# Ledger of designs, part 90: peptides against a protein of PDB entry 6GMG

Target 1, 331 residues: chain A of PDB entry 6GMG
Amino acid sequence: DSDDRVTPPAEPLDRMPDPYRPSYGRAETVVNNYIRKWQQVYSHRDGRKQQMTEEQREWLSYGCVGVTWVNSGQYPTNRLAFASFDEDRFKNELKNGRPRSGETRAEFEGRVAKESFDEEKGFQRAREVASVMNRALENAHDESAYLDNLKKELANGNDALRNEDARSPFYSALRNTPSFKERNGGNHDPSRMKAVIYSKHFWSGQDRSSSADKRKYGDPDAFRPAPGTGLVDMSRDRNIPRSPTSPGEGFVNFDYGWFGAQTEADADKTVWTHGNHYHAPNGSLGAMHVYESKFRNWSEGYSDFDRGAYVITFIPKSWNTAPDKVKQGWP

## One batch from the design tools (peptide; aimed at target 1 C64)

Design b2_p29_4_s2 (made by RFdiffusion4, then SolubleMPNN; from b2_p29_4, 11 letters changed)
Fold by OpenDDE base, seed 1:
Structure b2_p29_4_s2 (fold): chain B 331 residues (1-331), chain A 29 residues (1-29)
Amino acid sequence: as target 1 above (331 residues)
Amino acid sequence: APRPILGPQPGMSDEERAAARARALALRA
């Protein structure tokens, strides 16, 4: 492998983390120190802390996606994604607003579309759905029972998700989760699993057959949630970054943030864990850093992205990678 | 504010990996 990415070394199981440092309202640390924290706080299987395995350390080393990967147990598939888009706001702003000085029409429309997404409502929708799923999982000992419970819950809530096809990502997500099938995971028992959430930021203008303007300034019509369900079709997300608008400008493909299953009711107080880049301690990029952000700092995103999705997946309840309470930083 | 700098990812071809690395380095600079 000609890549300068390096797998972080193993950390002793009982080694305590060094203090995190503040960074733009976030708590920041080097990846090696995050491994120490992870082993103390998140590593537990059936109540026993575990040393992060070489495989897990390798997953983590991939950067922002690595944090979600190591905590969810699989590379993100992003199939069950939610967002919130205010169509009325979008239409109103397009009608009554105007481009800023120097702003093109395409840039204006892209910006208005971006601003018409509500990250908090998208997150709340994902939490709502995760809660429904968790209720359906709780006493279901086979997939059939889970699906029946889920349908009943959705019917009781008059949720539009009840109309989704049985083959949709919504209903197939559990059976497509590797840890559900593992003997030491779910062992095909839904009641051993719980729903968890992570977030992905990405660019809407990924269609290479579309106009250059859409690739530069966003595609206002792309990656909108379906009405009623909030589901986002992520099939067209190919990790293509925003196109440069000026010479020397560059953008990243995506950002991933891990939330898990925190029970904090105030969205603003929830903690999101994410990384900067792949671990290259001997390369130009340097060591990977891990950040723990509050929702405000996470949801703000960057100019690289005009879409945010909140994705549901599943982990075994025996894992502690998604605890009810997450503390920012260390101690 | 800190921003992500994405490098090579699993499943990429050698060419895609090289491009990702180059982009990451450019963004770091």
Scores: peptide ipSAE 0.215, ipTM 0.854, DockQ to the pose 0.333
OpenDDE base, seeds 2, 3, 4, 5: peptide ipSAE 0.064, 0.032, 0.056, 0.109; ipTM 0.727, 0.730, 0.739, 0.757

Design b2_p29_4_s3 (made by RFdiffusion4, then SolubleMPNN; from b2_p29_4, 11 letters changed)
Fold by OpenDDE base, seed 1:
Structure b2_p29_4_s3 (fold): chain B 331 residues (1-331), chain A 29 residues (1-29)
Amino acid sequence: as target 1 above (331 residues)
Amino acid sequence: ASRPILGPQPGMTPEEAALAKARALKLRA
């Protein structure tokens, strides 16, 4: 029962973290210790360390999404999502490939579709777009100026996003960000905001009206990026997990990873922060753990998921939840 | 929006992972 969730207690602002533990190339710690690190490294508002508030601790306690939630300042809406799909690889493998021994046709098609997504290219596309947005934000003091700058940048790069509707998630993302409108946030000044990135892993076979095979093995046609833009329509993502293929099998609904605004050019050296489950120190699940993973570890995902999306949102520049450099672990 | 209950845990044995997933599913029902 989600009722076992507990909000982690407050940590003194001056309390230093305990060392993180290595785990298969990741750095791991309990949520309470992550709060200590967060207060030392990521909590800064206008250059001043802040104690994580009760509300922020509550957000964090929800598990894998909690890290993204506390660092972005809002529950993920996933509207501005990017991916990369190799259509030629998909078609060629379907035509020339063969199911493995014991693999059904539906399982084969689902696997081939999953393997046709390029996580690195999807991430790179999101970074490219975030960079364009950041340039558009730099000297824009109202939304109109931001949008004009954005259109100019896209035109200069001959980017297909220039053809998106004004009401699309691409152009509406800033105005729909709560922290943009907050007095202590953007205060309606785009130049006070910056683009940040997080990732969501989820299942493609979520359509309840589709075949059981698609729900079990994936829907090869679902959640593909639009050609040219790389935009993924996330409207059909309802947080429905993969259907069991055998009795007693169960899958989780999603995973979230926080990247922020790291400037490391090598994708393999970027750090992704994520959690395992909701915090239940007195329950059967136990305490929530937080992981800092390299891109390879993050992008590998789990069998629970066959899609990865890279999502852009915005935070105030005065927040330090998305620094240029993220150090894995502690110290 | 649906709130997360349980996410995947690195370093789990296959059995532990299966149990965790089963628990997550049960909690969501």
Scores: peptide ipSAE 0.029, ipTM 0.668, DockQ to the pose 0.145
OpenDDE base, seeds 2, 3, 4, 5: peptide ipSAE 0.047, 0.027, 0.024, 0.055; ipTM 0.763, 0.667, 0.628, 0.752; seeds 2, 3, 4, 5 fail the geometry check

Design b2_p29_4_s4 (made by RFdiffusion4, then SolubleMPNN; from b2_p29_4, 12 letters changed)
Fold by OpenDDE base, seed 2:
Structure b2_p29_4_s4 (fold): chain B 331 residues (1-331), chain A 29 residues (1-29)
Amino acid sequence: as target 1 above (331 residues)
Amino acid sequence: ASRPIHGPQPGMSAEEEAAARARALALRS
C-alpha cells in the first residue's frame, strides 16, 4: 500500500549520528541517523549548518530517489544522462558468443547488451563533462556568458557535444534548474552554481508494445549512448520495472545513487549514497535505510536493472551537499 | 505514475529478495 510512506521526524540540529554498520562493503544506517549525519556534514548553506526541513525529510522518505532529491534540491529529471557502450564488443559477442545452457536467444542478447555497457567509462564521461561545465560556469555571470564559455571549452577539447542543439538537455540544463533562479541559490548567476552527478539504474525493456522477451530479458537496442557525445535519450524511461520471468518474481523500478562533486580521481574510491526503499516504519517494508557504497558496490547494481546512466545537474556552490570529499559511514 | 520504490539490498537470501521485490511491486499497484 503506497499510503505507508511516513516522513521521518526532525532530528535536533546538534545531534551526532550513531555509528554506521558495515553491510557487504557498504556503510549502512537507518534514515533518521542519516538525517543526523546530513545535518552535521551536508546541510550547510553559506557555511551555516541547517536542520533538515520537513519538506526535505519528506523528499528523503521516498527512498533511493529521495537521497538524490534532498541533496540535489529537485526531483531527478534525468535529462542530461551519459553512458558508455562498446558496440564492437556487443557485435562480436553476438556473432561469436553462444547462449548459456538453458538461456534463450533473447536472454542472451539482453545479457550481452548489459555487459557491453561500461559503468566506469560512463561515469568518467559524466565527470569529464561536469568538469567542462564547471569551467564554463566559473567566470560566467549570466546564462549567455555560460553558454559561450561552454562552447569555447567544447571547441578546445574537440568534444562532439559542441554540435548539440541549443535546445538540447545539455545546453538547457542550467536554465531549467530551479535553484539557479532562486535568490538564495544561483540568483541567475552561473558562477554561483556547480555541476554535480548522480546515477540511475533502470530497466531497458520498458516498451509495452515490444515483445514479452524484451520486457523480460532487456531490449538490446534501448537507452544506448549516442556516439561521440555519450548522451542517453532518457525520454522513454517511464520507471517501468522488469517483467517477471517466473510466477512470484518481481522487480523494482529504479535505483538512484548520489555522487555529487567528489574530486577523488580513482573511481573505485568514490562514495555513492543511496536508499533501499521509501520510509515505511509501520508498514511491510519497514524503515528506510541509507547506504554509502563505493563505486564498485554501486555500479554492480541488481538483476532488476540492465542500464546505468550518469546524470549531470546543478546545485548552488553555497550548498554542502556535494563536497569535494565524502567519508564513508560514521565516524 | 508508480511511486518510486527500490527493492532489497545485497546480502538477502534469494527468497527474501524475491519476497521483498514482490512486496515492493504490490505496493505500486
Scores: peptide ipSAE 0.023, ipTM 0.650, DockQ to the pose 0.119
OpenDDE base, seeds 1, 3, 4, 5: peptide ipSAE 0.022, 0.022, 0.022, 0.022; ipTM 0.655, 0.685, 0.655, 0.663; seed 3 fails the geometry check

Design b2_p29_5 (made by RFdiffusion4)
Pose (drawn by RFdiffusion4):
Structure b2_p29_5 (pose): chain A 331 residues (1-331), chain P 29 residues (1-29)
Amino acid sequence: as target 1 above (331 residues)
Amino acid sequence: ATSEEKAEKINEKNEEAEEKAEEEEEEAE
């Protein structure tokens, strides 16, 4: 009867996954089966396949956050985040539009702010920034050389990110990555690391001392990207879900999707990996399922979330959780 | 189960995952 979270059992390293295919842009499989796929194509450490550890299986069983947690080796902090927001469209549609049949002004403003974000450009911005970071750490063997290389390309590229504080989430992203300091990971050598990207969908109205309208319909001024850099201040994100509008209406508080470091130039052809909920096959929600969605399927989102952030973190190059290519389903 | 009850189950487990990660970070310190 218990809807308790259970950890999926260990899968032998030779056990192949059951086949599955995408349907209309998304593929799904039970977590036990995804573990088999993950062990075949994502588990490599210096090219050697590995069994998903008990700890990794535990992390994975927590739901959508589990895929990112496992692939990055760290519970997601969302410290370095990017998004795109059309300020002109937002200001124009506020002073020219009107609420639709059955909207409070607070609901109208909340929706317009939501629709003003562009998740393709937001992902594109995180893509170019991560590429600059990877070029900066290619031949840098200490952090100082990495930061010098990073600032040099940003200045020459006239990127407003060059003026970020030395202790900002941007410039401190590499040094604050636990695997960067680990002797078996980056060992304080930026050349042994790689920038990777995952995405977080979340709600904007997370201030518990704010009006109910913002908690139910969103805060348009919240989680907007800074101009020039596109950085999103995620410090006020407290994993608080959208408040219900009527009794019985439940919302999920956030969703994480793993991109990694795919080389595909078509953002619409990129695959994003995420789970539906925590693992509980003996309980109410059932077993956790891992979804592999094309970008547009992922960025479609849900009414639960009115904000999207594309986050950059680092993993050691010796890992294979962010390969150049990600294939939906199996084989 | 209602939709609200289901969402609470998910949200509760999300919170537990965050707390576990904070505990592990504190132990490492």

Design b2_p29_5_s1 (made by RFdiffusion4, then SolubleMPNN; from b2_p29_5, 12 letters changed)
Fold by OpenDDE base, seed 4:
Structure b2_p29_5_s1 (fold): chain B 331 residues (1-331), chain A 29 residues (1-29)
Amino acid sequence: as target 1 above (331 residues)
Amino acid sequence: MSNEEKANLINEAGKEAEEKARRKEEEAK
């Protein structure tokens, strides 16, 4: 299938964005206008506005993942992912609940599993961990110092993450961040980096060796967070979409939302930036649109997905892609 | 990863439809 994706053209650095359109509690705009906003608000390196580069525009053009890609500086690896799952709720609903009229047992179990995830608690866990990491980064001038600080912070909080293996994505995440190693980025100085968060929505029923029912209705046992840590093993996430349940039905593979490092304490007031699809202005899909949604709008997700993960990565503090405050829309 | 693996195929119309459905459900509560 010929990828009709197009890289959006460059926007002048001084061009102001047009007003965003309100859309069901979110702000929406075309990708070109988001580039304008991005250049005015998020493009700053060391306090100076930058024109979005061709490479960055190309990354952005991939859709929802592109928004996270351009703001994080790397394609999402999803290795350090968190979620919250209510095991007691799940067990109780399976035991005491019953399928709805016309609902299969597999569909019921998949739905109950989906409903047993708490997006807000998952997000809060990621924020908690990011905060710990940021404290560990603050005065660490080498990776060893960062890791020592991190272990101390975890010990002080009696956090189960202290028991993770040294090779765990939790401890290796910083060293595996390209911008950490870049001269104009972290330059191997942890104190120049900060933790940031994005979210991924995806399908649980990705195992090709599993039953067709799990692929159609979800795998209740897949992608659950580990008790105590909240870590999700994302190794089996291969961007496989939900299988059709009826002829002609199709599902998308994932959705990504960018949060960054907002300091808003109320989760419901946080802003999540995401895209609809890859940019195809001359194709059937049309131009890419970018949405700035409140947490409620983001966390609701779509029927295409039954899992949500909140992922931690790192960016240089000199970047303004993850400001303390994000304003929804324009102006 | 292929370009196809990196691109999502969600469209605005689909998002709006689901959002409308969600709002109706919330209003019915």
Scores: peptide ipSAE 0.025, ipTM 0.629, DockQ to the pose 0.040
OpenDDE base, seeds 1, 2, 3, 5: peptide ipSAE 0.029, 0.024, 0.023, 0.023; ipTM 0.621, 0.642, 0.625, 0.648; seed 1 fails the geometry check

Design b2_p29_5_s2 (made by RFdiffusion4, then SolubleMPNN; from b2_p29_5, 12 letters changed)
Fold by OpenDDE base, seed 2:
Structure b2_p29_5_s2 (fold): chain B 331 residues (1-331), chain A 29 residues (1-29)
Amino acid sequence: as target 1 above (331 residues)
Amino acid sequence: MSSAEKAQLINEAGQEAEEKAREKRREAE
C-alpha cells in the first residue's frame, strides 16, 4: 500500500556517506545514505552544497522514479523518448525463427520484439540528440534562438528530427521544462540549461482492449521508435504492469534510471542511478535502496519489462545533479 | 535482485507521485 511510504529524514549537510555495498556488480546503499552522497556530490547549486529539502526527500521516497525526480527537478513526463528497433531482425526472426519448446506463438513474438530493441543504440541516439540540443542551447539567450540553432544543427547533420512538428515533444521540451522558467533556474535563458538523459523500463502490453496474450507476453507493435528519428510515442504508457502468466505472479509497473549528462564515451562505463521501491521502513517493503549500476546492469532490466526508452529532459547548468563524471558507490 | 526484491518495485507510489506532480503543476500555473 502506498500508504506505507515515509519521507526519509533530513541528513546533516556535512554528513559523509557510509561506504556503498557491492550488489551484483552494482553499488547499493540505503536511501538515507544516498541522501548523504547526494548532498556531498549532486546538491550543488551555483557551486554551493545544499541540504536535500523536505520536498526533494519526499520525491526521492517514491523509489526508482524518485531518483530521477529529485535529480531532474520534475516528475518524469517521458515525452521526449528514444529507442532503437531493428525491424529487419524482427521480421527475419518472425519468419525464420521458431518458438522455443513450450513457448506459445504470442510469447515468441513478444520475446522476438523485445530482443529486436537495441538498448545501446537507443542510448546512443539519446546521447546524440542531447549533444545536438546542448550545442543549440549554447549561446541561445531566448527560445527562438534555441529553436533556430536546433534546426540548423539538425540540418547540418541531416537528422530526420528537423522534420518534426513545432509542437512535437522534441521542440517543445525546453519550453515545457519548469526549471527553464524558474528565476533561479534557466530564467528563460536556454544557455543556462543543459540536456540530460534518464531511462524508463516498462511493459508494452498495456492496452486493456488488446488480447490477453499481448498483456501477458508483450505487444510486438507497441512503443516502437519512429524510423529516422528514433522517437517513441509514450502517450500510451499508462504505467500498467505486465499481466500475470501464472497465479500469484506479479510484475512491477516501471523502472527509472538516472544517467544525467555523463561524458563517458563508453556506454558500458556509464553509471545509472535507480531505486528499488518506495521508502517504507516500517512496512513490508522496507527501506528504499538506491543502486548505482553500470549500463550493462541497467539495460538488462527485468522480465517485468520489454521496453526501454531513453528520455531527454533539461536541467539548469547551475545544478550538479548531472555531472560530467559519476563515480559508482562511495568512496 | 531476488524475484521478491523485483516484485518490491511496487511503484504504486509512482501513480500517486504523478498525480501529485500534476496537481503541483496546476497550482503553479
Scores: peptide ipSAE 0.065, ipTM 0.749, DockQ to the pose 0.485; fails the geometry check
OpenDDE base, seeds 1, 3, 4, 5: peptide ipSAE 0.025, 0.053, 0.027, 0.060; ipTM 0.576, 0.731, 0.572, 0.740; seeds 1, 3, 4, 5 fail the geometry check

Design b2_p29_5_s3 (made by RFdiffusion4, then SolubleMPNN; from b2_p29_5, 13 letters changed)
Fold by OpenDDE base, seed 4:
Structure b2_p29_5_s3 (fold): chain B 331 residues (1-331), chain A 29 residues (1-29)
Amino acid sequence: as target 1 above (331 residues)
Amino acid sequence: MSNQEKADLINKAGQEAEEKARELEEERE
């Protein structure tokens, strides 16, 4: 039971954060201290610092999804997801590779599939698409203008996304963003919005009708990006965790990392913000901690997951939850 | 606490987050 979840208390608006602690190449702090940093750095609406609201603190308290939730302004829908998969590498390794000592065939295939995803290329694809979307947003004052601009941009780049259905998450993502419709948000003006990126780690073997081996070791064919577009069909992601391979083993169902809209060209230097678990300061799990990781640290993931997706959503430009530059840690 | 117990707790919180999100969505409709 997560009955021990507690909403972190409010922090004074002008309270400065304590220094973050280094943790295996990332910066780490307790959730309350992250709130302090967030208020100083990311809270700005129309250039003015804001105290994190009770609602936002509550969202944050849910743990691994909380950081993305607070900064994006909505619970992750994961509809517009991108990845990169090397099909040739996968086929070649399956053909010419062999299971390691003690590795089952299913485990081998699952591992090979996992290793055939290129996290950096997946991230770059998302950034590329976000850039196209941002260009389409820039001078569009209604959704129709945005969509027209988007189609033009895609045509100019000969991007396969131009062939997506009008009902595709790619084209519907903006209109389905709550902050786009809010009066103090986008107010239905695309030019007031910008594309942002977060990442989700999850398990491929979620099909209950599949073999136990796929649930334990991964489904090599699941959640692959479509050729040309890089889009991942996330419709079958039901937040089902990896099945235990031994008694007492358990896996977490997902992890979320917030990137936002950093302009750092070197992927390896980008900062990803994420949480460990829900806030339970008086419970067995303890206080929630927030991590600011470099891309390498984030993209490495955990054994709980064999898929990584890079997801595009939108926030108002007036929000500072996705600044051009993110500094790791404090100060 | 075992890793299974920890994972179960974390996953439960994830489910609660989804439920909360659904509630918020319903309120917006």
Scores: peptide ipSAE 0.627, ipTM 0.943, DockQ to the pose 0.911
OpenDDE base, seeds 1, 2, 3, 5: peptide ipSAE 0.651, 0.624, 0.625, 0.624; ipTM 0.949, 0.943, 0.943, 0.943; seed 1 fails the geometry check

Design b2_p29_5_s4 (made by RFdiffusion4, then SolubleMPNN; from b2_p29_5, 16 letters changed)
Fold by OpenDDE base, seed 3:
Structure b2_p29_5_s4 (fold): chain B 331 residues (1-331), chain A 29 residues (1-29)
Amino acid sequence: as target 1 above (331 residues)
Amino acid sequence: MSNQEKADLINKANEEARRLAEERARRAA
C-alpha cells in the first residue's frame, strides 16, 4: 500500500490557493492546495517566500506526520513530550466506578485511564515549558549559555524540570535538533532558534509482552507523565496500533497535529494542522487532504488512540512555519 | 520500524479514522 504513495508535484510560487472547504468545524483542502497555501504563508525563510522543495513535498506526502515533518524540518522524534494525568480521578473512578454493561474490567480500566488524561492541561504544560525555553534561548549564543539560562528560569519558577538529568530529552533536545547545527539554521546559536509544539495521538497498549487485554483496551499505566515535570517517556512508543476487539476492526497507528508557536491564549481557538493519509491519488486511499482544526476537534482524537502527547522541538526563527497567528483555511 | 514505515502506516489508518470521526460528528450535529 505504501507503494501507492506519490510525491505531490511542485506548485508555482505565485499560485494562490483555492478556498478551503468546511468539514465538521475544520478547514479542509487537498494536499496540492495546501502546498500553495504553505508557499504563500509558511515558506518564508529570512523573509523570502520559497517554493516547497521536492524533499519537503515528499515529507508532506506521508500524511499526518508529513505536515509536522515539513513544518518542523525533521521527522518527529517525540522525545520531549508532555501530558497531564489526573491520578486522583483515576483512582477514584476505579474505586467507585463500575464497568458498563458488557464492558470487561480491562476495558473499564483502559477507558478510565484514557479519560484521566487532560489534553488541555497537557497542552498548557507544553506551552509553559516552551515559553521558558524561549526565554532561555533569547540571549544565549552558545549551548552552555542556553542551559544555564534554562536552569535559572526553572529555579525561579520552582519547576521540577530543574532536577532532570543533563542527558534528559529536556536538556538535550536543542543539541539534537539538526536545524540548530545547520549554517543556515541556528548555526549553533540558540538565540536563532525557537521552541515549537506538535501533538501525537497514539495507543498505550503497545507492549507485545503484555496481555491481550492491554493491547485491545489500553494499558492504564503506560505513557503517564512524570509527576511534577509532566514528561512522558516515549521510548516505548513504536507506532503499534490498537489491537482489534472484533473481527474486521482495524486501527491506525498514530496521528500528528502541528501547532507551532501560536500566541493565542485561548486553547480552544488555536489551530492544528494535520493530514489524513499518505498521498495516493491513483490508489484506493486517494489524494491526501490537509485539515486545519481547532483544538477541540484535534484533541478529541479517535478511538484508535488513548494517549495524546504534546511535544516540543525547535526551528530556526528565520522560518515562518510557526507564526504567532494561524488563520484557519483560505482566504 | 523506519520513519518511512511509520509514515506509511499512519497514512492509511488515519483517513479511515478521520472519516469515521467526521461521520460521527455529522450525525451528532
Scores: peptide ipSAE 0.044, ipTM 0.699, DockQ to the pose 0.031; fails the geometry check
OpenDDE base, seeds 1, 2, 4, 5: peptide ipSAE 0.033, 0.040, 0.037, 0.038; ipTM 0.670, 0.719, 0.714, 0.690; seeds 1, 2, 4, 5 fail the geometry check

Design b2_p29_6 (made by RFdiffusion4)
Pose (drawn by RFdiffusion4):
Structure b2_p29_6 (pose): chain A 331 residues (1-331), chain P 29 residues (1-29)
Amino acid sequence: as target 1 above (331 residues)
Amino acid sequence: SAEEAARAARLAAHKAFAEAFAGKTQVPP
């Protein structure tokens, strides 16, 4: 009867996954089967396949956060985040639009703020920034050389990110990555690391001392990207879900999607990996399923979330959790 | 169309799921 979280059992390294295919842009498989796929195409350490460890299987079993947790080796902090927001569209649609049939002004403002975000440009911005970071760490063998290389290209590119504080989440992103300092990971050598990207969908109205309207319909001023840099201050994100509008209405508090470092230029052809909930085959929600969605399917989101952030972190180059290509389903 | 029907079914299943998920968490202790 228990809807307790259980850890999926170990899968032998030779066990191949059951086949599955995408349908209308999304593929799904039970977590036990995804572990088999992950071990075949994502588990490589210096080209050697590995079994998903007990610890990794435990992390994965927590739901949508599990895929990102496993692939990055760290519970997601969301410290370095980017998004795109059309300020002009937002200001114009507020002073020119009107609430629709059945909206409070708080609901109208909350929706307009939501629709003013552009998740394609947001992902595109994280893409170009991660590329600058990777070029900066290519031949840099200490952090100082990495930061010098990073500032040099940002200044020459007239990127407002050059003026970020030395201790900001941007410039400290590499040094604050645990695997960067590990001897078996980056070993304080930026050339052994790689920038990767994952996405977080979440709710804007997370201030418990704010009005109920913002908790139910969103805070338009919350989690907006800074101009020029596109940085999103994620420090006030506390994993608080959208408040219900009627009794019995439940909302999920967040969703994580793993992109990695795919080389595909078509943002619409990129694949994003995420789970539906934690693993509980003997319980109410059932077994965890891993979803592999095209970008538009992922960025469609749900009413639970009115905010999207595209996050940059680092993993060692010796890993294979962020390959150049990601294929939906199996084979 | 078939794709639109499949999308609507998916959104409806998510709503039922979210309500069933109420009180549960993916955040580790």

Design b2_p29_6_s1 (made by RFdiffusion4, then SolubleMPNN; from b2_p29_6, 17 letters changed)
Fold by OpenDDE base, seed 1:
Structure b2_p29_6_s1 (fold): chain B 331 residues (1-331), chain A 29 residues (1-29)
Amino acid sequence: as target 1 above (331 residues)
Amino acid sequence: SEEEEYREKERKKRKEFNNKFKGKTEIPP
């Protein structure tokens, strides 16, 4: 029950983390210990480490979304999302493939759609766009200059995003970022901001007006990226979990993973930080744990989800929540 | 595989809750 959520206590600023526990390629620790690591590594504002505030600890306590929340500085809005979908693979598998033994047609179609998404290409697209945005930000001292730079960069790369409407999430994302407007953040200066990436796993079958089969096994047509741009319309994502297929079965509504702005070129070597559940040390769920996973471990997801999106947002360059290099675990 | 068993174990733990932020909805684009 969400009512069992507890805000983790403050950790002394100079307290060093305990060693993380290795678990099948992941590094795992309890949330309190992650706070210690966060204070040592990610808390820096203008080069000075900070104690995680009560507000930040409260955000973090919400679990997987909390990790992204505390590092991005805002609750995820998921407006600027990217994915990659292989339409040819999807069509070919539907045509030539067969349901597995005991698999319904709807289950087959849902599975084939899920398998037609390429997580690595989706991530690569987001990184590409983030890079373009960062170039546009670098010398822009007002939003108009940023937008002009962005359009020029896109034109130079012959990117389909250049044709997006000015009101699209792509162009409005910066102005809609609270930290951009903050005096101690961007202060309305784009050159003080940088693009960062997180990922969301969620269920495609969220339309209550659709068939029960789509809610149970996925909607093959939902949350596909637009051709050329890779943009995913997230407007229909209402954090509705997968419907149970059997009595007593339950699914989680979403998972979030924080990447930030790592410069590692090999996707497989990138580190993704995420939480298991909200912090309930005195409840049935227990204490929240934080994981630092490699891309492979993150992108595999769970059966709870059939969609993965890679989302771009912005943080002030003065924050160290998105360093160029992330070390997995501790020490 | 051991990894699959781990993933399934972790998934089972997560089934007991809805990780939605109470009182806050995502703003659609």
Scores: peptide ipSAE 0.054, ipTM 0.706, DockQ to the pose 0.231
OpenDDE base, seeds 2, 3, 4, 5: peptide ipSAE 0.040, 0.276, 0.087, 0.042; ipTM 0.691, 0.783, 0.729, 0.702; seeds 2, 3, 4, 5 fail the geometry check

